Peptides against a protein of PDB entry 3KDP. Designs and how they scored, part 35

Target 1, 230 residues: chain A of PDB entry 3KDP
Amino acid sequence: PFLIFIIANIPLPLGTVTILCIDLGTDMVPAISLAYEQAESDIMKRQPRNPKTDKLVNEQLISMAYGQIGMIQALGGFFTYFVILAENGFLPIHLLGLRVNWDDRWINDVEDSYGQQWTYEQRKIVEFTCHTPFFVTIVVVQWADLVICKTRRNSVFQQGMKNKILIFGLFEETALAAFLSYCPGMGVALRMYPLKPTWWFCAFPYSLLIFVYDEVRKLIIRRRPGGWVE

## One batch from the design tools (peptide; made by RFdiffusion4, then SolubleMPNN)

Design b1_p11_5_s1 (from b1_p11_5, 10 letters changed)
Fold by OpenDDE base, seed 5:
Structure b1_p11_5_s1 (fold): chain B 230 residues (1-230), chain A 11 residues (1-11)
Amino acid sequence: as target 1 above (230 residues)
Amino acid sequence: LEELAELLFNA
């Protein structure tokens, strides 16, 4: 998010506070819950890792976590961001390079894509209106990410949802996201303005995409052991 | 998070 903000000079899609809420709030319990996941049924059929040659964190893991899944998460967040701004008159192409004028408090006549003029205060309201939906979008895609992390090779349907701590984590992160989004005063405290309930659904296609993508990946691994997808 | 929220409310 922040890299695109710098490179494209768009209005800030996700605030620092919202990033902290993700990293310190919504991600901790889910991450800890994975330590309690049951071993896959076929684990004893795999060769032991060679500790001298096989890294725990390898290029494949990094590629999956950050290069693939992380990109889908970012796309989900940006989709929500662009939809909100477009509904408020700012088309995606118009946002490119707009940051300088957007963040200037002395410019009160920034035009949108339709020629409407926006005061600094109005622009900041719209910006902060994007932060909360972006945050919630990340939480919703994290549901799928957490679920796919239950297994490395087996389908989630084979593994099942037996980890009660993981289930608790999903509810906890969702409850926290709802609290931060709707609790009175959060707009003042965290610059997290209340979210229309409809925006929760904007991330669902991306969560489904993550889930389907990983299940297909795992299916390929099971059918073709030793492939590049492994 | 509650402490963080309080800290940010007072900032």
Scores: peptide ipSAE 0.008, ipTM 0.460, DockQ to the pose 0.048
Fold by OpenDDE base, seed 4:
Structure b1_p11_5_s1 (fold): chain B 230 residues (1-230), chain A 11 residues (1-11)
Amino acid sequence: as target 1 above (230 residues)
Amino acid sequence: LEELAELLFNA
């Protein structure tokens, strides 16, 4: 998100405070919960990892995390961002290069895609209105990410949802997201303005996409062991 | 994967 903010010179899609709330708040308990996940049913049928050649974090894992899942998450967040800005009169094409004028406090006549002029204060309200739904979008996508991380090869339906700490993590991150989104004073303290409940559903297609994508990947791995998809 | 995805998402 921040890289696209710099490269495309668009209004800030996700605030630094919201990023910290994700990294340290919503993701910490879910990430720790994975340490308590039950071993896959077939783990004892696999050859042991060679500790000299096989890394715990390998290029394949990095490629999956950063190259695929992380990109889908980013797309989900940016989709929410662009939808909100479009609903407020700023079409995606108009946002390119707009950052300089957007962040200038002395420019109070920034035009949207329809010729409406926006004051600095109005623009910042819209920007901060994007931060909360973007944050919530990440949390909703993280539900799928956490669930798919339960297993490397087996379907989640084969593994089941037996990890109580993981289930607790899903509730915790959701409760924290709701707290940060709706608690009085969060708009002032964190620049996270309250969102309409409908924005929670904006990420659901992406969450489903991640889940389906990973289940299909795991299915391919099970059917063709040693394939390039592994 | 989530931590990595988040690191990438936040980068």
Scores: peptide ipSAE 0.009, ipTM 0.410, DockQ to the pose 0.028; fails the geometry check
Fold by OpenDDE base, seed 2:
Structure b1_p11_5_s1 (fold): chain B 230 residues (1-230), chain A 11 residues (1-11)
Amino acid sequence: as target 1 above (230 residues)
Amino acid sequence: LEELAELLFNA
């Protein structure tokens, strides 16, 4: 998100404080829960790792986590961001390079895609209106991300959902997301304005995409052991 | 650092 903010000079899609709430708030319990995941059913049939040559985190895992899944998560967030701004008169193409004027307090006549002029205060309301649904979108896609991280090779349907701490983590992050989105004062404290309940559903296709993508990946690994997809 | 702090605070 922040890289696109810098490169494209668009209005800030997700606030720094909100990012911290993701990393330190919603992700903490879910991430810890993975330490309690049961071993895959076939783990003992695999050759032991050579600690001198084989890394715990290899290039393939990095590519999966940061390159593939991270990009899908970002796309989900940006989709929500662009939809909200478009509903308020700012089409995606018009946002390119707009940040300089958007963030200038002295410019009160920034035009949208339809020629409507926006004051600084109005622009910031729209910006902060984007932060909450972007955050919620990330949480919703993290449901899928957490579930797929349970295993490297076996399907989630084979592994099952026996990790009670992981299940608790899913509820906790959802409850925290709801709290941060709807608790009075969060607009002042976190610059997160209240979210319409309908925006929770915007992320669902992306969560499904992540889940399906990883299940297909795992299916390929099971059919072709030792492939580059592992 | 102050500019960064302002960016973080104003962003």
Scores: peptide ipSAE 0.009, ipTM 0.437, DockQ to the pose 0.027
Fold by OpenDDE base, seed 3:
Structure b1_p11_5_s1 (fold): chain B 230 residues (1-230), chain A 11 residues (1-11)
Amino acid sequence: as target 1 above (230 residues)
Amino acid sequence: LEELAELLFNA
């Protein structure tokens, strides 16, 4: 999100406070819950890791986490962002380079794609209206990410959902997301304006895509051991 | 960087 904000000079898609809410609020309990996940059924069939040669975090894991899953998460968030801005008169092409004028409090006549002028206050309302849906989109996508992280090779259906702490984490992050989105005063405190309930569903296709993608990946790994996908 | 800082502080 932030890299595209800098490179494309678009209005801020995800606020710093919302990023902190993700990193410190919604991600911590789920991440800790993975420490309590049961070992995969085939783990004892694998050779012990050589601590001298085998890194705990390898290039494949980094590529999957940051390069693949992280990019799909970002795409989901940006989709929601662009939809909201388009509904408010700002088409995606018009957002390119708009940041400089958007963030200037002295410019009160920034035009949208339809020639409507927007005051600084109106622009900030729209921006903050984007932050909460982007945040919620990330949380919904994180459901899939957390579930797929339960296993490296086995299907989630083979592993099952026996980790009660992980299940609790999913409920906790969802409850926290709802609290931050709808609690009175969050617009002032966190610049997170309340969401229409429909925005929760915008991320569901992306969450499903992540889940299907990872299950297909794991299926390929199981069928072709030692492939480049592993 | 200043704009980034301002965004960080104004967020």
Scores: peptide ipSAE 0.018, ipTM 0.531, DockQ to the pose 0.026; fails the geometry check

Design b1_p11_5_s2 (from b1_p11_5, 10 letters changed)
Fold by OpenDDE base, seed 3:
Structure b1_p11_5_s2 (fold): chain B 230 residues (1-230), chain A 11 residues (1-11)
Amino acid sequence: as target 1 above (230 residues)
Amino acid sequence: LLELFEKLFNA
């Protein structure tokens, strides 16, 4: 999100406050819940990790968590962002380089893709209207991310949903996301304007994609142990 | 948090 904001000079897709709400709000309980996950059924059949040669965090884990899953989550957020801006008259191509004029308080005649002029205040309303759905999109894709993180090799269907703390975390992050999105005063306090309930569903394809991708990955690992996908 | 930072830097 932030690199594309810098490189493409687009209007801010996700506010700093919304990022903090994700990192410190919605992700804390889910992350802690993973510490209470039951061991995989095959873990005791594996040799103990060699502390001298085997890292807890390896290149494969980094590639999966940061390179693959993180990229899909970012794509989901940006998809929601571009859809909202397009619905408000700003096509994706028109957003390239627009940030400089968008953030200028003295320019009150920024044109959209259809020649409509937008005041600074109107532009900021649209920007902050994007922040909440982007935030909610991240929460929805985090459901899939949390569920796939339950296991490294076994399918979630093999592991099951027995971790009550993880289930609580999913409800907590969703309830917090709803609270931050719809509570009166959040627009002033957090620059998070209320979103239409339909925006919650925009992330579902991406959440499903993450889940299917990881289940396929785990299936490949189970069928071909010691492969590069592991 | 780290995943979110990497999301911020990869996107």
Scores: peptide ipSAE 0.014, ipTM 0.477, DockQ to the pose 0.027; fails the geometry check
Fold by OpenDDE base, seed 2:
Structure b1_p11_5_s2 (fold): chain B 230 residues (1-230), chain A 11 residues (1-11)
Amino acid sequence: as target 1 above (230 residues)
Amino acid sequence: LLELFEKLFNA
């Protein structure tokens, strides 16, 4: 988000406080819960890794987790961001280069895509209105990410949802996201303005995409062991 | 976390 904020000079999509809430709030319990995941049913049937050649964390895992899945997550967040701004009169093309004028408190006549003038205060309300839905979008796509991380090879349907700590983590991160989004005073304290419940659904296509993508990947691995997809 | 660091370096 912040890289695109710099490169495209768009209004800030995600605040520092919201990033901290993701990294320290919503991600911690889910990440810890993975340590309690049951071993895959076929783990003892696999050959042991060669400690000299096979790293625990390989480039393929990093590329998948942070590259491919991370890009889908980012796209989900930005989709929500652009939809909110478009509904407020700022089309995506109009946002390019707008940051300089957007962040200038002395400019009170920034025009939207339809010629409506926006004061500094009005612009900041819209900006902070984007932060909470972006945050919630990340949480929703993290549901899929956490679920797919249960296994490396077996389908989630083969593994099942038996990890009670993981289930608790999913509820905890969702409850925390709801608390941060709707608790009175969060707009003042965290600059996280409340979102309409409909914004929770904006991420669902991306969450589904992540899930389907990884299940297909795992299916290919099971059918073609030793392929480039591992 | 990387985005946070990036923000801190640009602040």
Scores: peptide ipSAE 0.010, ipTM 0.466, DockQ to the pose 0.024
Fold by OpenDDE base, seed 1:
Structure b1_p11_5_s2 (fold): chain B 230 residues (1-230), chain A 11 residues (1-11)
Amino acid sequence: as target 1 above (230 residues)
Amino acid sequence: LLELFEKLFNA
């Protein structure tokens, strides 16, 4: 989010507070829950990792986590952001370079794509209205991310959903996201304005995409061990 | 913090 904010000079898609709520709030319990995951059925058939040559975090894992899944997550967030701004009159192409005028408190006549003028206060309301749905979008795509992290190569359908702590984590992160989104005063305290319930569904295609992508990846690994996707 | 960040990148 932040890189695109700088490069494209768009209005801030995700606030720092919302990022902290993700990193310190919604992601902690889910991440810890993975420590309680059941071993894969074939784990004892694999050769032990060589601690001297085989890194625990290798380039392939970094590429998968940050380059592939992380990119899909970011795209999901940006999709929600662009949809909300478009519904408020700001088409994606109009947002390019708009940040400077958007963030200027003295400019109260910023035009949208339809020629409507927006005051600074109105612009900040719509910006903060984007932050919460972006945050929720990340939580929804993290459901898929957490579930796919249950296994390295086996399908989630082979592994099953027996980890009760992981299930609790999914509910906890969702409940926390709902609390931060809808609790009175969050707009003032965290600049997290309430979102329409429909915005929760905007992330579902991306969550499904992450899940399907990883299941296909794992299927390829099972069929062709030692491939570049492993 | 957000306002500070905005100021830093608008400067």
Scores: peptide ipSAE 0.008, ipTM 0.425, DockQ to the pose 0.026
Fold by OpenDDE base, seed 5:
Structure b1_p11_5_s2 (fold): chain B 230 residues (1-230), chain A 11 residues (1-11)
Amino acid sequence: as target 1 above (230 residues)
Amino acid sequence: LLELFEKLFNA
């Protein structure tokens, strides 16, 4: 979001406050819950890691976690952002380079893709209206991310959903996201304006994509041990 | 934070 914000000069898709709400709010309990996950059934069939040569966090793990899953999560957030702005008259192509005029308080006649003029106040309302759905989109894709993190090789269907702390984490992050999105005064305090409940569903295809992608990855690892996907 | 930064940077 921030690199695209800089490179494409688009209106800010995700605010600093929403980032802090994710990092300090929604992600903490889910991350801690993974420490209580049961060991995979095949753990004793794996070769031991060489502590001198094999890094705990290797390039392959970083590429999977950040490079692949992180990109799908970002795409989900941006999809929601572009849909909201398009519904308000700003098509994706029109947003390119618009940031300079968008953030200028003295320009009250910024035109949308249909020739409608927007005041600075109206533009900031729609921008902050995008921040909350982007945040909620991240929470929805994090459901899939947390579930796929239960195992490295086995399917989630083999492992099951027995970790009660993880289940609690999923409810906690969702409840916190709903609180931050709909509690009166959050628009003033956090610049997070309420979203229509329908916007929660915009991330579901991406959450499903993350889940399917990881299950396919794990299936390939089980069928071809020692492959590049491991 | 790194995922968010990467999301922030990639987005």
Scores: peptide ipSAE 0.011, ipTM 0.478, DockQ to the pose 0.029; fails the geometry check

Design b1_p11_5_s3 (from b1_p11_5, 9 letters changed)
Fold by OpenDDE base, seed 4:
Structure b1_p11_5_s3 (fold): chain B 230 residues (1-230), chain A 11 residues (1-11)
Amino acid sequence: as target 1 above (230 residues)
Amino acid sequence: LLDLALELLLS
């Protein structure tokens, strides 16, 4: 998100505070819960990792995490961002290069795609109105990400949802997201303005996409052992 | 974490 903010010079899609709430809030319990996941049924049939040659975090894992799943998550967040801004009169094309004028507090006549002028305060309200739904979008796609991380090879349907700590993590991150989104004063304290309940559903297609993508990947691995997809 | 790191480095 921040890279696109710099490169495209768009209004800030996700604030520092919201990023911190993800990294230190919503993601911690879910990430810890993975340590308690049951071993896959075939783990004892796999060769042990050679600690001298095989890295725990390898290029394939980085590519999967950041290059594939992380990109889908980012796309989900940006989709929510662009939809909100479009609903407020700012079409995606108009956002390109707009940051400089958007962030200038002395410019109170920034035009939207329809020629409506926006004051600095109005623009910041819209920006902070984007941050909360973007954050919630990330949480919703993280449900899928966490669930797919339960296994490397087996389907989630084969593994099942037996990890109670993971289930707790899903509820915790959702409850925390709801708290941060709807608790009175969060707009002042965290610049997280309340979101309409409909925004929770905006990420669902992306969450489903992540889940389906990984299940298909795992299916391919199971059917074609030793393929490049592994 | 990557976005946070980038934001902290580039802000």
Scores: peptide ipSAE 0.100, ipTM 0.806, DockQ to the pose 0.024
Fold by OpenDDE base, seed 5:
Structure b1_p11_5_s3 (fold): chain B 230 residues (1-230), chain A 11 residues (1-11)
Amino acid sequence: as target 1 above (230 residues)
Amino acid sequence: LLDLALELLLS
């Protein structure tokens, strides 16, 4: 998110506080829950890793985590961001380069795509109105990310949802996201303004896409062992 | 963490 903010000079899509709430809040219990996942049924059919040559974090893991799944997550967040700004009169093309004037406290006549003028205070309300739905979008796509991380090769339907700690993690992160989004005073304390309930559903297609993408990947691995997808 | 690090470096 922050890379696109720098490169495109758009209004800040996700603030430092919201990033901290993800990294230290919503992701901790889910990440810990994976340590309690059952071994895959085929694990004893695999050759042991060579500790000297085979890295735990390899190029393939980085490609999956950051290059594929992470990009789909980012697209989900940015989709929510662009929809909110478009509903408030700022079309995506108009946001390019707008940051300089957007963040200037002395400019109170920033025009939207329809010629409506926006004060600094009005612009910051809209910006912080984007942060909370972006945060919630990340939580919703993380549901799929956590579920797909249960296995490397087997389908989640083969593995099942037996890990009670993982199920608890999904409820915990969702409850925390709801708390941070709707608790009175969060707008002042965290710059997280309440979101309309409809914004929770905006990420669902992306969460489904992540899940389907990984299940298809795993299906290909099972059908074509030793392929480039492994 | 990468986004956080970038934001802290540019603040």
Scores: peptide ipSAE 0.102, ipTM 0.817, DockQ to the pose 0.024
Fold by OpenDDE base, seed 1:
Structure b1_p11_5_s3 (fold): chain B 230 residues (1-230), chain A 11 residues (1-11)
Amino acid sequence: as target 1 above (230 residues)
Amino acid sequence: LLDLALELLLS
């Protein structure tokens, strides 16, 4: 998100506080829950890694995490961001290069795509109105991300949802996201303004996409061992 | 974490 903010000079799509809420809030319990996941049924048939030569974090894992899943997550967040700004009169093309004027507190006549002028305060309300649904979008796509992380090769349908700690993590992160989104004073404390309930659903296609993508990937790995997608 | 790190470095 921040890279596109710099490159495209758009209004900030996700604030530092919301990033901290993800990294320190919603991600912790889910990540810990994976330590309690049962081994895949075929894991004992695999050769152990060589601890001297084989990295725990390899290029394939980095490519999967950042280059594939992370990109889909970012696209989901940006989709929500662009939809909200478009509903408030700012079309995606109009946002390009707008950051400088957007963040200038002395400019109170920034025009939207329809010629409506926006004060600094109004712009910041809209910006912070984007931060919360971006955050919630990340939480919703993290549901899929956490579920796909249960297995390396086997389908989630083969593994099942037996990890009660993981299930608890999904509820915890969702409850925390709801708390941060709807608790009174969060706009002042965290610059997170309340969401319309409909914004929760904007991420669902992306969450489904992540899930389907990984299941297809795993299917390919099972059918074609040693492929580049492994 | 990467976005946070970039934000901290570039802000």
Scores: peptide ipSAE 0.041, ipTM 0.759, DockQ to the pose 0.024
Fold by OpenDDE base, seed 3:
Structure b1_p11_5_s3 (fold): chain B 230 residues (1-230), chain A 11 residues (1-11)
Amino acid sequence: as target 1 above (230 residues)
Amino acid sequence: LLDLALELLLS
C-alpha cells in the first residue's frame, strides 16, 4: 500500500496506525499458532535440514509470501480502496497524482471526477473511511493465508483443521478487527472510522482466490514432484 | 511488516 501511495501519488490507502494494528494486533496470534501445527504426513520422507546450507527463509518462501500471496492481498486491499473512493466521486484514474493537492490543507476546492469540490476536512474523512475497510480486507485475506500456511505440500483437506490454536487465532483476529472497526472512539484514537458491514464481504473473492490458488499450486507439486513450482 | 518498514524508511 505505501509503495503505491508514493509511486502513484494517490491518497493514503492504509494509515500507519492501521498497519500497526495488523502487524502487532491481528497477525501475532495467528503466526504463533503455526508453531502448533501438526507435521505433514510426508515429513519423514524429507531429509533433515542442513543448518549450515539450508536457510529457514529461502527464495521459494519469499516468492510465495511476498511475490504471490502478498500481491493478491494488496490487490484485494486496493480494490476495496478504489471502490470506496469511486462511491465518493473519485474514479481510480483521477486519484493518480492527486495526493499533492489532497494532502494540502490550504486547498479546499479539490474537484472529484464529477466536478464536486471537496474541502480538506471532507477529503480526510474519506481517506480515513478507506483505512478501516482496507484493514478489514487484509484480515479477511489473512484467513486464507493462515489456512494455506498450514501445509507446504499437502492439501488443507488432507491436513485437516485440527490445530485448535490456529482456529482460536482466526476468531481472535476477527474479533479484534471488529473491535477496532466498531468500538466508539476508534475514529479519534486510531483514525479508523466505522465501516458498513458490507465491506467485510468485499474481500471474500480474494480470500477464496488465495485459497484456490494455493490448493492448485500444492496439487501441481504433488503431481509433478521436483517441478519448478516446488 | 514490509509496509511498516517502508513507511518508517520513507516517512
Scores: peptide ipSAE 0.154, ipTM 0.835, DockQ to the pose 0.024

